# Designs tried in a protein design run: peptides against a protein of PDB entry 2N1D. Part 121

Target 1, 169 residues: chain A of PDB entry 2N1D
Amino acid sequence: EVKVKIPEELKPWLVDDWDLITRQKQLFYLPAKKNVDSILEDYANYKKSRGNTDNKEYAVNEVVAGIKEYFNVMLGTQLLYKFERPQYAEILADHPDAPMSQVYGAPHLLRLFVRIGAMLAYTPLDEKSLALLLNYLHDFLKYLAKNSATLFSASDYEVAPPEYHRKAV

## One batch from the design tools (peptide; made by RFdiffusion4, then SolubleMPNN)

Design b1_p24_1_s4 (from b1_p24_1, 11 letters changed)
Fold by OpenDDE base, seed 3:
Structure b1_p24_1_s4 (fold): chain B 169 residues (1-169), chain A 24 residues (1-24)
Amino acid sequence: as target 1 above (169 residues)
Amino acid sequence: MEEEILKKLRELTEKIVEVLLKSQ
């Protein structure tokens, strides 16, 4: 199995995210003020501003595109806690054609990297290709960690109303 | 070299996405 290493700086946030949702019965405010698309775009621009070569810029863009697609495919079925299911259903009902990368934000994007390793394990990538991909994924995670103060905040969550609890079986 | 890797990665990613969609 492919192991994607989460930066130590972000591991506590994964716990806090879980706690906010599962224990405190809060929900991440949707649509996100800073959605996944925007985060990925900022990362790509950040890499560009660092004076990367054209080839490296192309690689970053491909990785960004890949992350976005994986997120959009996996969000609904693999990245949500049970308590978040009704909220997701509401989003789908109101915006059936909207990519989830335009709705959700940094916390859910981070959850992707907890799950993506298992998917990559079934990808017929040679060791060199896999290592290269992992390097870019880890670089992106490092970017998230560097910007964690602005990307991850408990203030982006809100207490779910009482009627929501009845739907969240 | 790297372009070949990136091309393959994209193709493989698309295949994975296809499988995931079918499994939903």
Scores: peptide ipSAE 0.142, ipTM 0.698, DockQ to the pose 0.077
Fold by OpenDDE base, seed 5:
Structure b1_p24_1_s4 (fold): chain B 169 residues (1-169), chain A 24 residues (1-24)
Amino acid sequence: as target 1 above (169 residues)
Amino acid sequence: MEEEILKKLRELTEKIVEVLLKSQ
């Protein structure tokens, strides 16, 4: 496996996220008020403001694009809890042409990094390449941790209506 | 996981790494 270290500050949120949905039967408000696209854009702008070289800025943009694509590829089948599947189906019906990075937000984005390591293991990379990629991913995770107070909140969830429970697995 | 997803992820990863190597 490829080890992607989640910042300690964010690990409790993963538990809370799971609890809100699975135990408390709540759903993340969709479309997200701050979607994945926006979060990634803010990160890219943040990195740019730090005075990076052109090459590093280019690299950050590519990483952002990559994370976005990873998210869009994995969200529907890999990142959702069972209770969220009816909501996802509704989103697909309401927004058939929108990538999920424009719909979902920080909690689901964070879930990606719990799974991405296993996915990276399927790509043969030399040690240098893997380390380089991981450094960028960890840098982004550090950004999420620094901004966790504004990105992650239980108030972004709401209790699912009774009719939702009937169609949820 | 679906093989198609794995294929997409591999291709994506390879592309990212290539760019990162050229950008450092």
Scores: peptide ipSAE 0.286, ipTM 0.836, DockQ to the pose 0.634
Fold by OpenDDE base, seed 4:
Structure b1_p24_1_s4 (fold): chain B 169 residues (1-169), chain A 24 residues (1-24)
Amino acid sequence: as target 1 above (169 residues)
Amino acid sequence: MEEEILKKLRELTEKIVEVLLKSQ
């Protein structure tokens, strides 16, 4: 498969995220205080502030749009742990037409990059093109790592109520 | 180079979405 390297700074968070949900039976608070749309917008503005050329700025905007689309397509079927499925169903019932990038936040966005490599393998890209794509994805991941202290926090999770546990069986 | 990444990203996105939809 295509290897998407997760920055070392973010790997411990993936473990904590998994532990909070699977072991501690907590849920990420929804809607997120800072949703995926906001994170991607901040990234785009960050890249713009660095004085990039017009072409590079345009490319970043397209990358942001692409990541958003990936997230919205993959969240429900690829990025959720079993324990989170009732919560997702409730969100869909309450907001059937809202993109999940407006509901979920940084932890689930990071999970995308754990899964995306396998999906990229379905596209027959030459080595040069693949490297170029990966460079952009890795650049975004570097941004997440740089801002990890503000983007990832266990305080954004809460213990699921008793009635939720009954639904999650 | 920037035009190349834009094209590849769009093509990649479309392909992945297609695969996911077919797998549902």
Scores: peptide ipSAE 0.224, ipTM 0.760, DockQ to the pose 0.102
Fold by OpenDDE base, seed 1:
Structure b1_p24_1_s4 (fold): chain B 169 residues (1-169), chain A 24 residues (1-24)
Amino acid sequence: as target 1 above (169 residues)
Amino acid sequence: MEEEILKKLRELTEKIVEVLLKSQ
């Protein structure tokens, strides 16, 4: 299995995210105040400000676009806890054509990187190509860790109402 | 995972890698 290493400072957040939803029966507030699109845009701009070459900037933009599409493909079926499924259904009903990267935020984006490694194992990449891709993914994760204080907060969650509990297993 | 999702992910990955190799 291809291992995408999550920064140590973000691992506790994954536990808190799980706890808030599964144990405390809270939901991440949607639509996110800072959605995945915005986070990726900020990252791309951050990389540009670091004085990268044109080729590196182009590569970063492609990685950003790829991460966005990965997220949009996987969110509904791979990244949600069972308790979140009714909320997702409501989002689809209200915004059927909106990409989920415009709805969800940092916590769900981080979940992607927990799952993406297994998916990369199904792609026939040589060692050099895989290492190169992983370097960019790890660089993005490092950015998330650096900005974790503003991207990850329990205050972005709220207690689900009783009527929600009745339709969620 | 669904085969359709895997197919999409493979295509995305291949595209990204191609760009990364060219920009290296």
Scores: peptide ipSAE 0.289, ipTM 0.837, DockQ to the pose 0.615

Design b1_p24_2_s1 (from b1_p24_2, 9 letters changed)
Fold by OpenDDE base, seed 4:
Structure b1_p24_2_s1 (fold): chain B 169 residues (1-169), chain A 24 residues (1-24)
Amino acid sequence: as target 1 above (169 residues)
Amino acid sequence: DEYKKFIETLKELLEKLKKLVEEE
């Protein structure tokens, strides 16, 4: 089994995110002020600034691209809570050609890493490649933890209007 | 080296994922 470890610093946020949506009936404001694309771009630039210009730099680009595509594939079917589904349907109607990585932000991106381990178990990656990928995923999660103060905020959520509640039952 | 092989494997995986996105 492929295990992706979530940093202890980010685990409380996963709980808060769940609580805001499921218990407090709030929605993450969309489109995100800082979307998944920008977060991944910032990470890639951060890694490049560390002085790695060899194959490791190219690997970062491929990992970032992979995370983006996994997010776009999994967002609608795997990463949303029940209460968020009407919002997602509205986003699809209003932005049919936009990838969800340009609409959603850090909280939903973090949810991906709770589920991605199970998905990676079915990939054709050899043992060494899988280990390398896991190292990069953990490195990215460490980056999210380091920048959590700017990436995760309850102020990015808002109370859903009454008409939305009727759709979400 | 191991990174060369790793990158090629990731590229292949990425292509498969992109096809899934395009089919949505």
Scores: peptide ipSAE 0.242, ipTM 0.802, DockQ to the pose 0.312
Fold by OpenDDE base, seed 1:
Structure b1_p24_2_s1 (fold): chain B 169 residues (1-169), chain A 24 residues (1-24)
Amino acid sequence: as target 1 above (169 residues)
Amino acid sequence: DEYKKFIETLKELLEKLKKLVEEE
């Protein structure tokens, strides 16, 4: 069992995100004004500016690369609500080879951390490495919480057009 | 070095996790 704790500051946003899409029938505006790639880059630069050693800097780079890879693989199959499926299909049709980390933003990235713990539980990992990984994941989540005012906003969503409702649940 | 071993473990783990997720 691997437990990734979501900061209390971000839990209300997960509810708001779900409500905006599922109840209010809105969609996150794509492409995101600040995509997952840029968020991860900002975090990496933030950590490097804090006086890390070479080994610690390399660790940050690997963690960032891992989060990006997880997101790109899981977005389409694990992180979307049913109402978002037609939007995703349109994105794939227009940009079949583009990584989703360049299209989606903070709300969908946060959804990843609700699922990532279960995925990590299925992979062998020594106790020390697991502890370090969890520390970095929690550190990143704290970073998201610290910057939540600029990363998470209902104004990044818009009401889906009538033609979208006809092909979405 | 603890971080050196951690980095190597992460690289291996990421490959394993990628395969696992793709098979889901």
Scores: peptide ipSAE 0.216, ipTM 0.786, DockQ to the pose 0.618; fails the geometry check
Fold by OpenDDE base, seed 5:
Structure b1_p24_2_s1 (fold): chain B 169 residues (1-169), chain A 24 residues (1-24)
Amino acid sequence: as target 1 above (169 residues)
Amino acid sequence: DEYKKFIETLKELLEKLKKLVEEE
């Protein structure tokens, strides 16, 4: 089994995120003020500024691209709670050609890492490549944890209007 | 080279993922 460990400091946020949506019936504000593309770009630039070698820098870029693609593939089918499905449908209608990494933000990106391990088990990566990838994924999660105060906030959510509740049956 | 093989394999994976996104 491919296991991606979520930092302990981010686990409470997953609970808060779940509570905000499923219990408090709130929605993450979309389009995100800081979308997944921006977060990944900031991470890549952060790694570059730390003095990585050219080869490792290139690896970071590929990992970032991979995270982005996985997010775009999995968001609609794997990362949304039932209550969020009408919102997703509206987003698709309003932005049919936009990748979801340009619409959603940090909370949904974090949800990816709860599921990505199982998906990686079916990839053609050999043992060594998988180990390298896992190292980068954990490094990225550490980055999210360091920046959690700015990336994760309940103020990015809003109470869904009554009209939405009628759609979210 | 370990990193070279890693990047090549990752690129292949990315191409497959991109196709999936385009087909969605």
Scores: peptide ipSAE 0.242, ipTM 0.803, DockQ to the pose 0.297
Fold by OpenDDE base, seed 3:
Structure b1_p24_2_s1 (fold): chain B 169 residues (1-169), chain A 24 residues (1-24)
Amino acid sequence: as target 1 above (169 residues)
Amino acid sequence: DEYKKFIETLKELLEKLKKLVEEE
């Protein structure tokens, strides 16, 4: 089984995120002030400014594209807590053609990395490619950790209104 | 060369993963 290691700095946030949603009955404000697309773009640009080879830059772009695709595919079915499902349904109704990477933000993106490892276990991947992928994933997670102060904040959540509670049974 | 092969493998992996998730 492949396991993607979450930086220690971000593990407490995963707990807080879970608590905010499931226990405190709050919702992440949507659309996100800084969506997944922008986060990935910033990362790519960050790596681009530090890159020294065309291949490495290209690899970063593809990894970013992959993360985005993973997120968009998995968000609705794999990354949401029960309490968030009515919100997601509303988003789909209002923006049926919008990729979720343009709507959701860092907290949900981080949830993806909790699940990616399990998904990788079901797909054949040569050792070298797996190592490279893991390196990039961990590198991205380090980037998230470095920018955690701006990307992860409880202030991005708000108490769900009573009307929402009736929907989220 | 190494990265090119990696990218191709990654793309294939992503497609497989997408199918897996869609089947759930």
Scores: peptide ipSAE 0.234, ipTM 0.794, DockQ to the pose 0.684

Design b1_p24_2_s2 (from b1_p24_2, 9 letters changed)
Fold by OpenDDE base, seed 4:
Structure b1_p24_2_s2 (fold): chain B 169 residues (1-169), chain A 24 residues (1-24)
Amino acid sequence: as target 1 above (169 residues)
Amino acid sequence: SEYEELIKVLKELLRKLKELVEEQ
C-alpha cells in the first residue's frame, strides 16, 4: 500500500474534525469562508514566490489542478461522514453545476490525503513516478501544516438544527 | 464512474509532471 505521511501537526485536527461532526453533531459552515480553490491558489502563489524556475512553477500549477480535480471527484462519495450527507445533498441540489472545491474548505481537503494512499495502490505506478507524486503531495501537506492556524478552526463549525438531525438518522 | 475519473486525473498529472521534470 502507498503510504502518504500526514504531518504530525495535522493529525490532531483530523481527530477534532471527526469529533465535531460525529460526536458533537456539528456541521462545517457552507459555503466555506476559504474554499479549496482559494487554498490551492495560495499554495501556488507561495511556491511561485520562492523563486523557482518557470518549469517548476508550471509543475506546481499542474499539481494544484490535479488535487482540485481529485477533490471534486472524491468529495461526495469518499470524504464525507454519514452525518454530513444530508448537507451535501442540499448543496448539490441548490448548486448542481458548482464544483465542490468552491464550496468546501480545508478540513475536507485534508481528508483527501487520508484516502489518497489507498487509491494510489490500485494504479500500477513505477517507482520513480510514485516517488515524484508523493514528493509533491508531501510538499503540499507541509504547506497546510505551516498554515494550520489560519486554515483549521472549530469556529468554522456550527450546531446542526433539530430538523437536520431527523434527516441524518 | 468516479473511480475511473480519479484514475484519469492521477495518470494525467503524473504524465505532465514526469515530462516537466525530464525537461529540466
Scores: peptide ipSAE 0.089, ipTM 0.664, DockQ to the pose 0.049
Fold by OpenDDE base, seed 5:
Structure b1_p24_2_s2 (fold): chain B 169 residues (1-169), chain A 24 residues (1-24)
Amino acid sequence: as target 1 above (169 residues)
Amino acid sequence: SEYEELIKVLKELLRKLKELVEEQ
């Protein structure tokens, strides 16, 4: 299995995220005030401002595009806790043509990177390609860690109403 | 399946990135 290391700064958030949803029966506010698209765009702009070469900038754009597509494919089936599934169904009904990267935010994006390592095990990669991918993924995770104070907050969650609990059986 | 689509996306990304590195 390919190991994608989550920064230590973000590991406590994963626990808090799980606790908010599973134990406290809260839901992340949707649509996100800052969605995955905007986070990725900010990252790309951040990298651009660092004086990257044209080729390096192109690589960042491709990584951003890849992460976005990866997220959109995996969100519904791989990244949600059981308690969140009714909310997801409602989102699909309300926004049938919108990619989930425009709806969900940083917490769910971070969950993606917990799963990526296992998913990569199913794809034959040469050493060079694997190293390249991991470098970019870790670079992005470093960015998330750097901006964690603004990206991750319990205030982005709200207590699910009683009627929701009946749906979450 | 969604899983198959994920693999396609990953492969395409890796292909593009690999080509970019090779062009440098």
Scores: peptide ipSAE 0.079, ipTM 0.652, DockQ to the pose 0.073
Fold by OpenDDE base, seed 1:
Structure b1_p24_2_s2 (fold): chain B 169 residues (1-169), chain A 24 residues (1-24)
Amino acid sequence: as target 1 above (169 residues)
Amino acid sequence: SEYEELIKVLKELLRKLKELVEEQ
């Protein structure tokens, strides 16, 4: 089993995110004020500012590219709660060719890391390569935890309108 | 070098991840 550990600082947010959507019937405001692309870019710049070599910088770029690709493919089928599906359908209709990393934000990106471990179990990787990948994934999660006050907020959600409830039922 | 090997591994991992996710 491949296990990606979520920092303790972020676990309460996963519960709040679930509660806002499923219990309070709210939706994350889209397009996100700070989308996944910008979060990953900020992370890369952060690592570069603290980096030691050009080769290490290129390694970070590959990690960022991988996370972005994984998010864009997984969002629609694996990361949404049932209540969010009509919103996703509307986004696809309005922006059919836009990658979801340009639309969604930190909460949905964090959901990816809850699922990514199980998906990686199907990828044949040697122990050394897997350990290396996990180190970078955990490093990124640590970055999210450090910036959680600015990345995760209930104020980014709003109550769904009555017409939306009719579509969701 | 050690860093060259690291980049090679990460590029291969990205390729494998894309294939895995697209097959789902």
Scores: peptide ipSAE 0.071, ipTM 0.665, DockQ to the pose 0.488
Fold by OpenDDE base, seed 2:
Structure b1_p24_2_s2 (fold): chain B 169 residues (1-169), chain A 24 residues (1-24)
Amino acid sequence: as target 1 above (169 residues)
Amino acid sequence: SEYEELIKVLKELLRKLKELVEEQ
């Protein structure tokens, strides 16, 4: 199995995220103030500002595009806790054509990287391609860790109203 | 299925990245 290592400083957040939703019955505020599209754009711009070559810049753009696409495909079926399903259904009803990368934010994006390693195992990857991909994925995760104070906060969650609890049973 | 779509996306990404490595 291909292992994507989550930075140590982000691992506690995954626990907090789970606790906020599953135990405290809170929901991440949607649409996100800082959505996945914006986070990826900021990362790409950050990398470009560091004086990358044309090929390196292109690689970053492809990685960003890939992460975005993976997120949009996996969010609804793989990245949500059971308690979040009614919220997702409401989003789909109100915005059926909107990509989820424009709705959800950093916590759900981070969940993608917990699952992406297993997905990589379903494709034949040559050593060079796998190493390159993993390097960029880890580089992005490092960026998330660097900006974790602004990207991950319990204040982005709110207690679900009573009517929501009825839909979640 | 969603998994089939993920495989397609991954293959395309890897193809593009591989091309970049070969050009270097």
Scores: peptide ipSAE 0.076, ipTM 0.654, DockQ to the pose 0.072

Design b1_p24_2_s3 (from b1_p24_2, 9 letters changed)
Fold by OpenDDE base, seed 2:
Parts: sequence; C-alpha cells; structure tokens
Structure b1_p24_2_s3 (fold): chain B 169 residues (1-169), chain A 24 residues (1-24)
Amino acid sequence: as target 1 above (169 residues)
Amino acid sequence: DENKEFIKTLKELLEKLKELVEKE
C-alpha cells in the first residue's frame, strides 16, 4: 500500500467531519459554496504564481486533473458515509450530467486522500512517477492545511430533517 | 526526461480514469 500522509492540522477535521455526519446526523450543504473544481483551480493558480517552469506547470495541471477524476470516480462508491447516501441520490437526480467535483467541497475532497493511497498501489505508475506524484499530493495537502480556516467549517453542515432520517439506512 | 515521462504516465492514467467516469 502507498502511504499518503495527511497533515496533522487536518486530521482533527476528519474526525469532526465524521462526527458531524455520523453522530450528529448533519449533512454538508450541497452544492458546495466552494466546490472541488474551484479548490483545485485555486491550487493550480497558486502554483503557477510561484514561477514554476513549463514542465512543472504542466505536471501540476495533470495532477489537478487526476485528482479531479479520482474524486469523481471515488465519491459515490468510496467517500460517502451511509448517512449521506440519500443526499447523494438526490444530487444525482438533480444534476445527472454534473461531475461531483462541481457539487461537493473540501471535506469530501479530503476524504479522498484517506483512500487514494490504496488506489495508487494498483496504478501503472513506476517508482519514479509514483514518488513524484506523492510529492505533488503532499504539496496539495499542505495547501489545504494552509487554507483550512476557509475550507473546513462546521457551519457548512446542517441538521438533517426528520424525513431524511427515514431514508437513511 | 523524468518529468516528461511522468506527465505522459499521468495523461495515460487520466484517460483510464475518464473512461471509468463515463461508464458510471
């Protein structure tokens, strides 16, 4: 298994996120005020503003694109808690052609990085490419940590109504 | 160039991921 380290600053948030959903029966407000697409775009622009070479810029773009695609693939099947399933079904019905990266936000994006390590172990990446990718992923996670005050907030969640509880198994 | 090879590999991986998204 490939190890992707989550910054210590963000680990408590993962616990809070889980608690808000599973224990407090809250839901993240959707569509997100700042969706995954926007977060990734901001990161890419941030990296470009740092004066990267052409090759590094292209690499960032590909990494961003990869994160987006992984998120879109993984969200529905791997990143949701059971309590969130009815909400996801509603989103699919309301936005059948929209990628989930345009709907969900930072908390769900962070959940991806808890699972991505196992997925990367089965990718056709050689050792060198994998190491380089991990470097970018960790760099992105650092970016999330730096902006955690604006990206992660319990105020983005709300108590699910009683009728929702009946749908949730 | 390692970076060029890396980008190429990522592009290939991305294409595979796109196929998975389209099938879902």
Scores: peptide ipSAE 0.240, ipTM 0.793, DockQ to the pose 0.303
Fold by OpenDDE base, seed 1:
Structure b1_p24_2_s3 (fold): chain B 169 residues (1-169), chain A 24 residues (1-24)
Amino acid sequence: as target 1 above (169 residues)
Amino acid sequence: DENKEFIKTLKELLEKLKELVEKE
């Protein structure tokens, strides 16, 4: 099994996110004010500004693209709590051609990294390439931790209306 | 060059992922 370690600074947020949705019956406001595409773009620009070599910059771009595609594939089937499914259905109906990376934000992106390790175990990556990828993934998670104050906030959630509760039950 | 091989592998993986997204 491929293990992706979540920074200790972000683990409490995963608990808060779960609590807001499942216990407090809140929903993350969609479309996100800062979507996954924007977060990944900021990270890539941050890495480029650090004076990396051309090869490292190109690798970052490919890693970012990979994270985006994994997110878009897994969001609807693997990353949502049961309570969020009606909201997702509404998003699909209103925006059928929009990638979910343009709709959802940091909390759902972080959920991806809880699951991505198991998925990577079945990818056609050799041991050396997998190790390099893991280094980049951990580097990205470190970036999320450094910017957690601006990326993760309970104020981005709101209480679901009564009509939504009827759909979710 | 390890970086070139790594990038090549990532590109191939990305193409497979794109195919999965398009089939959704």
Scores: peptide ipSAE 0.230, ipTM 0.786, DockQ to the pose 0.326
Fold by OpenDDE base, seed 4:
Structure b1_p24_2_s3 (fold): chain B 169 residues (1-169), chain A 24 residues (1-24)
Amino acid sequence: as target 1 above (169 residues)
Amino acid sequence: DENKEFIKTLKELLEKLKELVEKE
C-alpha cells in the first residue's frame, strides 16, 4: 500500500471540513476565490524561488501538472460528500468545459491526498519513481501546512438554502 | 540523470491522466 502522510497540522482541518459539510449542512463557496490552479501555481513559484536546479524545477512542474489532472479526474467521483452532489451537478451544467481545478479550492484539494495513495498503488511506477513522487507530494503537503491560515477558513463556507436541502435528500 | 528519468515517467503518467479527463 502506498501511504501518503497528512501533516498533523492539516488533520484537524479535514475534520472541520467534514463537519461543515455533513453535519452543519454548509457548502464551500463556488467558484473558489482561490482555486486549485492558483494554489499549485503558487507552490511552483515558491519552489522556483528556493534556487533549485533546473531538473528539480522541471520535476516540480510535472508534479504540479499531475496533481491538477488527478484532481480533475477524481473530484466528481471520489472527493465529494453526498451533500455536495447537487452543487457539483449545477457547476457541471453551468460550466461544462471548465476543469474543476478552476472551480474548487484548497479544502477539496486536500481531500485528494487522503485518496491519492490508494490510486497510486495501481500505477505502473517503479519503486524509485514512486518514492520520489511521494517525496514531492509530502513536500507539497508541507507547503499547504505552512500556508494553512490563508488557504483554509470556515468563512469560505455558507449555509445551504432550504431549496438545496430538498435536492440533497 | 535520475531526475530526467523521473520527469519522463511523470510526463507519461500525466498523459494517461489527461486521457481520462478528456473522456469525461
Scores: peptide ipSAE 0.223, ipTM 0.782, DockQ to the pose 0.303
Fold by OpenDDE base, seed 5:
Structure b1_p24_2_s3 (fold): chain B 169 residues (1-169), chain A 24 residues (1-24)
Amino acid sequence: as target 1 above (169 residues)
Amino acid sequence: DENKEFIKTLKELLEKLKELVEKE
């Protein structure tokens, strides 16, 4: 099994996120004010500002692209709580051709990293490549942790209206 | 070069992922 460790600083947020959705019946505001694409772009730019070599820059770009694609593949099937399903259906109807990385934000992106380890176990990556990838993924998670105060907030959620509850069977 | 090989592998993986997205 490929283990991707979530920083301890972010684990409480995963609990809060779950609580907001499942217990408090709130929904993350969509489309996100700061979407996954923007977060990944900020990270890439942050890495560039740190004086990375050309090769490292290319690696970061590919990692960012990979995270984006994995997110877009997994969001609808693996990253949503049951209560969020009607909202997702509405998003698909309103934006059928938009990648979910342009709609969803940091909380859902963080959920990806809870699941990504299992997926990586099925990829044809050799040991060296897998180790390098894990290093970049952990580096990104560290970035999220450092910026958690601006990326994760309960104020980004709102109480679902009564009509939504009727849809959320 | 280890980084070049790594990048190549990531690109290949990315292409496979894109194919999955396009099927959706």
Scores: peptide ipSAE 0.220, ipTM 0.782, DockQ to the pose 0.321

